Peptides against a protein of PDB entry 5VVV. Designs and how they scored, part 181

Target 1, 276 residues: chain A of PDB entry 5VVV
Amino acid sequence: FLCGVVEGFYGRPWVMEQRKELFRRLQKWELNTYLYAPKDDYKHRMFWREMYSVEEAEQLMTLISAAREYEIEFIYAISPGLDITFSNPKEVSTLKRKLDQVSQFGCRSFALLFDDIDHNMCAADKEVFSSFAHAQVSITNEIYQYLGEPETFLFCPTEYCGTFCYPNVSQSPYLRTVGEKLLPGIEVLWTGPKVVSKEIPVESIEEVSKIIKRAPVIWDNIHANDYDQKRLFLGPYKGRSTELIPRLKGVLTNPNCEFEANYVAIHTLATWYKSN
Target 2, 276 residues: chain A of PDB entry 5VVV as posed
Amino acid sequence: FLCGVVEGFYGRPWVMEQRKELFRRLQKWELNTYLYAPKDDYKHRMFWREMYSVEEAEQLMTLISAAREYEIEFIYAISPGLDITFSNPKEVSTLKRKLDQVSQFGCRSFALLFDNIDHNMCAADKEVFSSFAHAQVSITNEIYQYLGEPETFLFCPTEYCGTFCYPNVSQSPYLRTVGEKLLPGIEVLWTGPKVVSKEIPVESIEEVSKIIKRAPVIWDNIHANDYDQKRLFLGPYKGRSTELIPRLKGVLTNPNCEFEANYVAIHTLATWYKSN

## One batch from the design tools (peptide; made by RFdiffusion4, then SolubleMPNN)

Design b2_p25_2_s3 (from b2_p25_2, 11 letters changed)
Fold by OpenDDE base, seed 4:
Structure b2_p25_2_s3 (fold): chain B 276 residues (1-276), chain A 25 residues (1-25)
Amino acid sequence: as target 1 above (276 residues)
Amino acid sequence: SAELKEAEEKLEKLREEYSKLVAKE
């Protein structure tokens, strides 16, 4: 069971010292996972093709080493979906090289994210793939296999919540393709009924699990505030029954952008997790 | 740099688009 934090918000990324402090807190609270997915890391999303500089590499190596020191699984995410041509072998090779670089930093767990992108494929991809889901699954499976089938490999669908599913969760051709074609060792990220789910009913998890043919990892935006600069959610982790725990592969909270605001969010997640 | 400014502007648009998506839910 993956339990911890995803740094997955839009806004100023946490500094390395904050991330190290996070790992210390995660260990202390018996949480086990950190997903590196800051939207404002240009080399994570907008410039995903660009290799890390020497200085950035040193920082990431140090960060990954710190995660290991605190027995926190460091998952590196990349979001190529803004402008990748899935059918182009050069693009696939570029993605492989980027993940090879991160592997050299000591990272062993990875995620491919296709959140917050257009559903449209380019003309070249339409000639090769039957759907956007087929394109995403193809590259995800290829990368997963190329990396030697890492123990932890995550996929974030473009339809990552109930409201983004067309026509709905149980009938989504996209999620059906993901469920049928994504290799079984790849985990699927899900935010619940909404992007910011006030509640995640058990029935909603059973529904999505059926179509994706696996228990999801919750990317939990309950404490996210990147969508509203006036929001700061300092309340406890709530609206999630502990009955979800046996039905999930994990829960990663995507909390407030303000690192200092997240004590209650993360601590109450830990309490929730241990109550099972 | 001009490239950095363009990147910042692109990122701001992405933030705005995301915020609008969340606000519609």
Scores: peptide ipSAE 0.388, ipTM 0.878, DockQ to the pose 0.818
Fold by OpenDDE base, seed 3:
Structure b2_p25_2_s3 (fold): chain B 276 residues (1-276), chain A 25 residues (1-25)
Amino acid sequence: as target 1 above (276 residues)
Amino acid sequence: SAELKEAEEKLEKLREEYSKLVAKE
């Protein structure tokens, strides 16, 4: 069971010292996972093709080493979906090379994210792939296999919540393709019925699990505030029954952008997880 | 640089679009 934090918000990323402090807190609270997915990291999303500099590499190596020291699984995410051509072997090779670099930093767990992108494929991809889901699954499976089938590999669908599913969760051709064609060792990220789910009913998890043919990892935006700069949610982790735990592969909270505001968010998640 | 400014402007638009999307839910 993956339980911890995703740094997945829009806004100023946390500094390395904050991330190290996070790992100390995660260990102290018997949480085990950190997903690196800051939207504002240019080399994560907008410039995903660009290799890390020597200085950036040193920082990431230090961060990954710190995660290991605190027995926190460091998952590196990349979001190529803004402008990747899935059918182009050079694009696939570029993605492989980027992940090879991160693997050299000591990273062993990875994620491919296709959240917050347009559903339209380019003309070249439409000639090769039957749908956007087929294109995403193809590259995800190829990368997963190329990396030697890492123990932890995550996929974030473009339809990552109930409101984004067309026509709905249970009938989504996109999620059906993901469920049928994504290799079984790859985990699927999900935010619940909404992007920011006030509640995640058990029935909603059973519904999505059926179509994706696996238990999801919750990317939980309950404490996210990147969508509203006036919001600061300091309430406890709530609206999630502990009956979800046996039905999930994990829960990663995507908390407030303000690092100092997340004590309650992370601590109450830990309490929730231990209450099962 | 001009490229950095353009990237920042693009990122801000993406943030705004995301915020509007979440607000409609």
Scores: peptide ipSAE 0.315, ipTM 0.844, DockQ to the pose 0.847
Fold by OpenDDE base, seed 2:
Structure b2_p25_2_s3 (fold): chain B 276 residues (1-276), chain A 25 residues (1-25)
Amino acid sequence: as target 1 above (276 residues)
Amino acid sequence: SAELKEAEEKLEKLREEYSKLVAKE
């Protein structure tokens, strides 16, 4: 069971010292996972093709080493979906080289994210792939196999919550393709009924699990504030029955952008997890 | 650089679009 934090918000990324402090807190609270996915990190999303510099490499190596010191699984995410051409072998090779570099930093767990992107494929991709889901699954499977089928590999769908599913969760052709074609060793991220889900009912998890053919990892935006910079979410982790725990592969909270605001959010997630 | 400035402007648009999507739910 993956339980911890995803740094997945829009806004100023946490500094390395904040991330190290996070790992210390996660260990203390018996949480086990950190997903690196900061939207404002240019080499994560906007410039996903660009290799890390020597200085950036040293920082990431130090960060990954710190995660290991605190027994936190460091998952490196990349979000190529803004402008990747899935059918172009040069793009696929560029993605492989980027993940090879991160593997050299000591990273062993990875994620491919296709959240918050347009659903339209380019003309070249339409000639090769039957749908956008087929293109995403193809590259995800190829990368997963290329990396030697790591123990932890995550996929974030474009339809990552109920409101983004067309026509709905149970009838989505996109999620059906993901469920049928994504390799079984790849985990699927899910956010619940909405981008910001007040409640995540057990029935909603059973519904999505059926179509994706696996228990999801929750990317939980309950404490996310990147959509409203004037608001802090300081309340406890709530609206998730402990009956979800045996039906999930994990829960990763995407909390407030302000690092110091997240004590209650993360601590109460840990209490919730231990209550099972 | 001009490239960095363009990237910052694109990122700000993406943030705005995301915020609008969340507000419509």
Scores: peptide ipSAE 0.344, ipTM 0.860, DockQ to the pose 0.875
Fold by OpenDDE base, seed 5:
Structure b2_p25_2_s3 (fold): chain B 276 residues (1-276), chain A 25 residues (1-25)
Amino acid sequence: as target 1 above (276 residues)
Amino acid sequence: SAELKEAEEKLEKLREEYSKLVAKE
């Protein structure tokens, strides 16, 4: 069971010292996972093709080493979906080279994120792939196999919540393709019925699990505030029954952008996780 | 660079779209 934090918000990323302090807190609370997915890291999303500089490499190596010191699984995410051509072998090779570099930093766990992108394929991809889901699954499976089938590999679908599913969760052709064609060792990220789910009913997890043919990992935006930084969500982790725990592969909270505001959010997640 | 400015403009549009999606829910 993956339990911890995703740094997955828009806005100023946390500094390396904040991330190390997070790892100390995660260990202290017996949480085990950190997903690196800061939207405003240029080399994570906008410039995903660009290799890390020597200085950036040293910082990431130090961060990955710190996660290991605190027994936290460091998952590196990349979001190529803004402008990747899935059918182009050069794009696939560029993605492989980027993940090889991160693997050399000592990273062993990875994620491919296709959240917050247009559902339209380019003309070249439409000639090769039957749908956007087929294109995403093809590259995800190829990368997963290329990396030697890592123990932890995550996929974030474009339809990552109930409200984004067309026509709905149980009938989505996109999620059906993901469930049928994504390799079984790859985990699927999900935010619940909504992007920011006030409640995640057990029945909603049973519904999505059936179509994706696996238990999801919850990307939980309950404490996210990147959409309105004037708000701080200081309340406890609520609206999630402990009956979800045996039906999930994990829960990763995407908390407030303000690092110092997240004590209650992360601590109450840890209490919830231990109550099962 | 012109590329950085275009990327920042794309990011800002995406943030605005995300904020509108969350606000409609």
Scores: peptide ipSAE 0.040, ipTM 0.668, DockQ to the pose 0.721

Design b2_p25_2_s4 (from b2_p25_2, 13 letters changed)
Fold by OpenDDE base, seed 1:
Structure b2_p25_2_s4 (fold): chain B 276 residues (1-276), chain A 25 residues (1-25)
Amino acid sequence: as target 1 above (276 residues)
Amino acid sequence: SEELKKAEEKLEELRKKASELVAKE
């Protein structure tokens, strides 16, 4: 069971010292996972093709080493979906080289994210792939196999919540393709019925699990404040029955942008997880 | 809720802005 934090918000990323402090807190609270997915890291999303500089590499190596010291699984995410041509072998090779660099930093767990992108493929991809889901699954499976089938590999679908599913969760051709064609060792991220789910009913998890043919990992936006920086979500982790735990592969909270505001959010997630 | 709708709308604006920044490069 993956339980911890995803740094997945829009806005100023946490500094390296804050991330190290997070790992110490996660260990203290018996949480086990950190997903690196800061949307404002240009080399994560906008410039995903660009290799890390020597200085950035030293920082990431130090961060990954610190996660290991605190027994926290460090998952590196990349979001190539804004402008990747899936049918172009050079693009696939560029993605492989980027993940090879991060693997050299000591990273062993990875994620491919296709959140917050348009459903439209370019003309070249339409000639090769039957749908956008087929294109995403093809590259995800290829990367997963290329990396030697790592123990933890995550996929974030473009339809990552109930409200984004067309026509709905149970009938989505996109999610059906993901469920049928994504290799079984790859985990699927999900935010619940909505992007920011006030509640995540058990029946909603059963519904999505059926179509994707696996238990999801919850990317939980309950404490996310990037959409309203004037608000701090300081309340406890709530609106999630403990009956969800045996029906999930994990829960990763995407909390407030302000690092120090997340004490209650993360601590109460840990309490919820331990109550099973 | 109306608050959740506003949150989704703002997130969509942020997504759109991020996409627009990439399209200008």
Scores: peptide ipSAE 0.060, ipTM 0.636, DockQ to the pose 0.123
Fold by OpenDDE base, seed 2:
Structure b2_p25_2_s4 (fold): chain B 276 residues (1-276), chain A 25 residues (1-25)
Amino acid sequence: as target 1 above (276 residues)
Amino acid sequence: SEELKKAEEKLEELRKKASELVAKE
């Protein structure tokens, strides 16, 4: 069971010292996972093709080593979906080289994120793939296999919550394609009924699990505030029954952008997790 | 760079869209 934090917000990423402090807190609270997915990290999303510099490499190696020291699984995410051409072998090769570099930093767990992108494929991709889901699954499976089928590999769908599913969760052709064609060793991220889900009912997890043919990992935006700078949710992790735990592969909270505001968020997630 | 500017503009568009969706929920 993956339980911890995703740094997945829009806005200024946390600094390395904050991330190290996070790992210490995660260990102390018996949480086990950090997903590196900061939207405004240039080489994560906007410039996903660009290799890390020597200086950036040293920082990431140090960060990954720190995660290991605290027994935290460091999952490196990349979000190529803004402008990737799925059918272009050069793009696939570029993605492979980027993940190879991160593997050299000692990373063993990875994620491909296709959240917050347009559903439109370019003309070249339309000639190769029957749908956007087919394109995403194809590259995800290829990368997963290329990396030697790592123990932890995550996929974030474009339809990552109930409100983004067309026509709905149980009838989504996109999620059906993901469920049917995504390799079984790849985990699927899910956010619940909404982008910011006040509640995640058990029935909603059963519904999505059926179509994706696996237990999801929750990307939980309950404490996210990047969508509304006036929002600061300092309340406990709530609206999630502990009955979800046996029906999930994990829960990763995407918390407030303000690092120091997240004590209650993360601590109460830990309490929730340990209560099962 | 022009590429950076386009990427930032696209990101801002997506952030705005996401915010609007959250506000409608």
Scores: peptide ipSAE 0.026, ipTM 0.517, DockQ to the pose 0.680
Fold by OpenDDE base, seed 3:
Structure b2_p25_2_s4 (fold): chain B 276 residues (1-276), chain A 25 residues (1-25)
Amino acid sequence: as target 1 above (276 residues)
Amino acid sequence: SEELKKAEEKLEELRKKASELVAKE
């Protein structure tokens, strides 16, 4: 069971010292996972093709080593979906090289994120793939296999919540393709009925689990505030029954961008997880 | 309900703005 934090917000990423402090807190609270997915990290999303510099590499190596020291699984995410051509072997090779570099930093867990992108393929991809889901699954499976089938590999769908599913969760051709074609060792990220789910009903998890043919990992935006920089949500972890735990592969909270404001978010998740 | 709707709308606006920034760079 993956339980911890995703750094997945828009806005200024946390500094390396904040991330190390996060790992100390996660260990103290018996949480086990950190997903590196900061939207405004240029080499994570906008410039996903660009290799890390020597200085950036040293920082990431140090960060990954610190995660290991605190027994926190460091998952490196990349979001190539803004401008990748899925059918282009050079693009696939570029993605492989980027993940190889991160593997050399000591990273062993990875994620491919296709959230917050247009549901359109370029002309070249339309000639090769039957749908956008087929293109995403193809590259995800290829990368997963290329990396030697890591113990932890995550996929974030473009339809990552109930409100983004067309026509709905249970009838989505996109999610059906993901469920049927994504390799079984790859986990699927989900935010619940909404992007920011006030509640995540058990029935909603059963519905999505059926179509994706696996228990999801919750990317939980309940404590996210990147959508309103004036908002500090310091509420407890609510609207999630502990009956979700046996029905999930994990829960990762995407908290406030203000690092020091996240005590309640992370601590209440830890309490919830231990109450099962 | 209305606060959640406003939050979703703001997230969508931020996503759109982020996408527009990427397209201009």
Scores: peptide ipSAE 0.026, ipTM 0.540, DockQ to the pose 0.097
Fold by OpenDDE base, seed 5:
Structure b2_p25_2_s4 (fold): chain B 276 residues (1-276), chain A 25 residues (1-25)
Amino acid sequence: as target 1 above (276 residues)
Amino acid sequence: SEELKKAEEKLEELRKKASELVAKE
């Protein structure tokens, strides 16, 4: 069971010292996972093709080493979906080289994120792939196999919540393709019925699990505030029954941008997880 | 660079779209 934090917000990323302090807190609370997915890391999303500099490499190596010291699984995410051509072998090879570089930093767990992108394929991809889901699954499977089938590999769908599913969760052709064609052992990220789910009913998890043919990992935006900089949600981890735990592969909270505001969020997640 | 400015503008547009989606929920 993956339980911890995703740094997945829009806004100023956490500094390396905040991330190390996070790992210490995660270990203290018996949480086990950190997903690196800061939207404003240019080399994570907008410039995903660009290799890390020597200085950036040293920082990431130090961060990955710190995660290992605190027994926290470091998952590196990349979001190529803004402008990747899925059918272009050069794009696939560029993605492979980027993940090879991160693997050399000591990273063993990875994620491909296709959140917050347009559903349209380019003309070249339309000639090769039957749908956007087929293109995403093809590259995800190829990368997963290329990396030697790592123990932890995550996929974030473009339809990552109930409100983004067309026509709905149980009838989505996109999620059906993901469920049928995504290799076993690749986990699927999900935010619940909404982007920011006030409640995640058990029935909603059973519904999505059926179509994706696996238990999801929750990307939980309940404590996110990147969409409203004036909002700080300091309430407990609420609206999630402990009956979800046996039906999930994990829960990763995407918390407030303000690092120090997240004590209650992360601590109450840890209490929830241990109550099962 | 001019490319960086265009990328920042695109990111701000995506943030705005994401915020609008959350606000409609």
Scores: peptide ipSAE 0.025, ipTM 0.540, DockQ to the pose 0.756

Design b2_p25_3_s1 (from b2_p25_3, 13 letters changed)
Fold by OpenDDE base, seed 5:
Structure b2_p25_3_s1 (fold): chain B 276 residues (1-276), chain A 25 residues (1-25)
Amino acid sequence: as target 1 above (276 residues)
Amino acid sequence: DKRLEEIKKKDPVGYKGLERSKTYL
């Protein structure tokens, strides 16, 4: 069971010292996972093709080493979906080279994120792939196999919540293709009925699990505030029954952008996790 | 896009996030 934090918000990323403080807190609270997915890290999303500099490499190596010191699984995410051509072998090779560099930093767990992109393929991809889901699954499976089938590999679908599914969760052709064609060792990220789910009913997890043919990992935006920086979400982790725990592969909270605001959010997630 | 209009009605917070992601493109 993956339980911890995703740094997955828009806005100023956390500094390395905040991330190390996070790992200390995660260990203290018997949480086990950190997903590196800061949307405004240029080489994560906008410039995903660009290799890390020597200085950036040293920082990431130090961060990955710190996660290991605190027994926290460090998952490196990349979001190539803004401008990747899935059918172009040069794009696939560029993605491989980027993940090879991160593997050299000592990273062993990875994620491919296709959230917050247009649900369209370019003309070249339409000639090769039957759908956008087929294109995403093809590259995800190829990368997963290329990396030697790592123990933890995550996929974030473009339809990552109930409101983004067309026509709905149980009838989504996109999620059906993901469920049928994504290799079984790859985990699927999900935010619940909405992007920010006030409640995640058990029945809603059973519905999505059926179509994706696996238990999801919850990317939980309950404490996310990047959409409204005038608000801080200081309340407890709530609206999730403990009956979800045996039906999930994990829960990763995407909390407030303000690192100091997240004590209650993360601590109450840990209490919830230990209550089952 | 009819799909985006439906998202805007069902999940106005999620729609705002999608709009924000597009302003960086």
Scores: peptide ipSAE 0.577, ipTM 0.923, DockQ to the pose 0.837
Fold by OpenDDE base, seed 4:
Structure b2_p25_3_s1 (fold): chain B 276 residues (1-276), chain A 25 residues (1-25)
Amino acid sequence: as target 1 above (276 residues)
Amino acid sequence: DKRLEEIKKKDPVGYKGLERSKTYL
């Protein structure tokens, strides 16, 4: 069971010292996972093709080493979906080289994120892939296999919540393709019925699990505030039955952008996780 | 886009996220 934090918000990423402090807190609270997915890391999303500089590499190596020191699984995410041509072998090779670089930093767990992108393929991809889901699954499976089938590999679907599913969760051709074609060792990220789910009913997890043919990892935006920088979500982790725990592969909270605002959010997630 | 209008009604926060991501393109 993956339990911890995803740094997955838009806005100023946490500094390395904050991330190190996070790992210490996670260990102390018997949480086990950190997903590196800061949207405003240029080399994570906008410039995903660009290799890390020597200085950036040293920082990431230090961060990954710190995660290991605190027995926190460091998952490196990349979001190539803004402008990747899935059918282009050079793009696939570029993605491989980027993940090879991160693997050299000592990272062993990875995520491919296709959140917050258009459902449209370019003309070249339309000639090769039957759908956007087929394109995403193809590259995800290829990368997963290329990396030697790492123990933890995550996929974030473009339809990552109930409201983004067309026509709905149980009838989504996109999620059906993901469920049928994504290799079984790849985990699927999900935010619940909405992007920010006030509640995640058990029935909603059973519905999505059926179509994706696996228990999801919850990317939990309950404390996310990147959509409203005038608000801090200081309340407890709530609206999730502990009956979800046996029905999930994990829960990763995507909390407030303000690092110090997250004590209650993360601590109460840990309490929730231990209460099962 | 009827889909985006439906998302905007069902999930106005999610809709804002999608609009924000599109402004970087």
Scores: peptide ipSAE 0.577, ipTM 0.924, DockQ to the pose 0.893
Fold by OpenDDE base, seed 1:
Structure b2_p25_3_s1 (fold): chain B 276 residues (1-276), chain A 25 residues (1-25)
Amino acid sequence: as target 1 above (276 residues)
Amino acid sequence: DKRLEEIKKKDPVGYKGLERSKTYL
């Protein structure tokens, strides 16, 4: 069971010292996972093709080493979906080289994120792939196999919540393709009925699990504030029954952008996880 | 886009996320 934090918000990323302090807190609270997915990190998303500099490589190696020191699984995410051509072997090779560089930093766990992108393929991809889901699954499976089938590999779908599914969760041809064609060792990220789910009913997890043919990992936006920087979400982790735990592969909270605001959010997630 | 209009009604926060993403395209 993956339990911890995703740094997955829009806005100023956390500094390396904040991330190291997070790992210390996660270990202390018996949480086990950190997902690196900061939207405004240029080499994560907008410039995903660019290799890390020598200085950035040293910082990432130090961060991954710190995660290992605190027994926290470091998952590196990349979001190529803004401008990747899925049918272009050069684009696939560029993605492979980027993940090879991160593997050399000592990273062993990875994520491909296709959240918050346009649902349309380019002309070249429409000639090769029958749907956007087929294009995403093809590259995801190829990358997963290329990396030697790592123990933890995550996929974030473009339809990552109930409100983004067309026509709905149970009838989505996109999620059906993901469920049928995504390799079984790849985990699927999900935010619940909405992007920010006030509640995540058990029945809603049973519905999505049926179509994706696996238990999801919850990307939990309950404490996310990047959509309203005038608000801090300081309340406890709530609106999730402990009956969800045996029906999930994990829970990763995407909390407030302000690092110091997240004590209650992360501590109460840990209490919830231990209550099962 | 009719789909975006439906998302805007069902999930106003999710719609704002998609709008932010489109400002980078």
Scores: peptide ipSAE 0.559, ipTM 0.918, DockQ to the pose 0.913
Fold by OpenDDE base, seed 3:
Structure b2_p25_3_s1 (fold): chain B 276 residues (1-276), chain A 25 residues (1-25)
Amino acid sequence: as target 1 above (276 residues)
Amino acid sequence: DKRLEEIKKKDPVGYKGLERSKTYL
């Protein structure tokens, strides 16, 4: 069971010292996972093709080493979906080289994120793939196999919540393709009925699990505030029954952008997780 | 897009997130 934090917000990423302090807190609270997915990290999303510099490499190596010291699984995410051509072997090779570099930093767990992108394939991809889901699954499976089938590999679908599914969760052709074609060792990220789910009913997890043919990992935006700079949610982790725990592969909270505001968010997640 | 209008009605927070992700391009 993956339980911890995703740094998955828009806005200023956390500094390395904040991330190390996070790992210390995660260990102290018997949480086990950090997903590196900061949207405004240029080499994570907008410039996903760009290799890390020597200085950036040193920082990431230090961060990954710190995660290991605190027994926290460091998952490196990349979001190539803004401008990748899925059918182009050079794009696939570029993605491979980027993940190879991160593997050299000592990273062993990875994520491919296709959140917050347009559903339209380019002309070249339309000639090769029957749908956008087929394109995404193809590259995800290829990368997963190329990396030697790492123990933890995550996929974030473009339809990552109930409101983004067309026509709905249970009838989504996109999620059906993901469920049928994504390799079974790849986990699927999900935010619940909404992007920011006030509640995640058990029935909603049963519905999505059926179509994706696996228990999801919740990317939990309950404490997210990047969408509203006036919002600071300091309330406890709530609206998630502990009955979800046996029905999930994990829960990763995407908390407030302000690192200092997340004590209650992370601590109450830990309490929730231990209560089962 | 009709789909975006439906998202805007069902998930106005999620819709604002999608609009932001497009303005950073």
Scores: peptide ipSAE 0.577, ipTM 0.923, DockQ to the pose 0.826

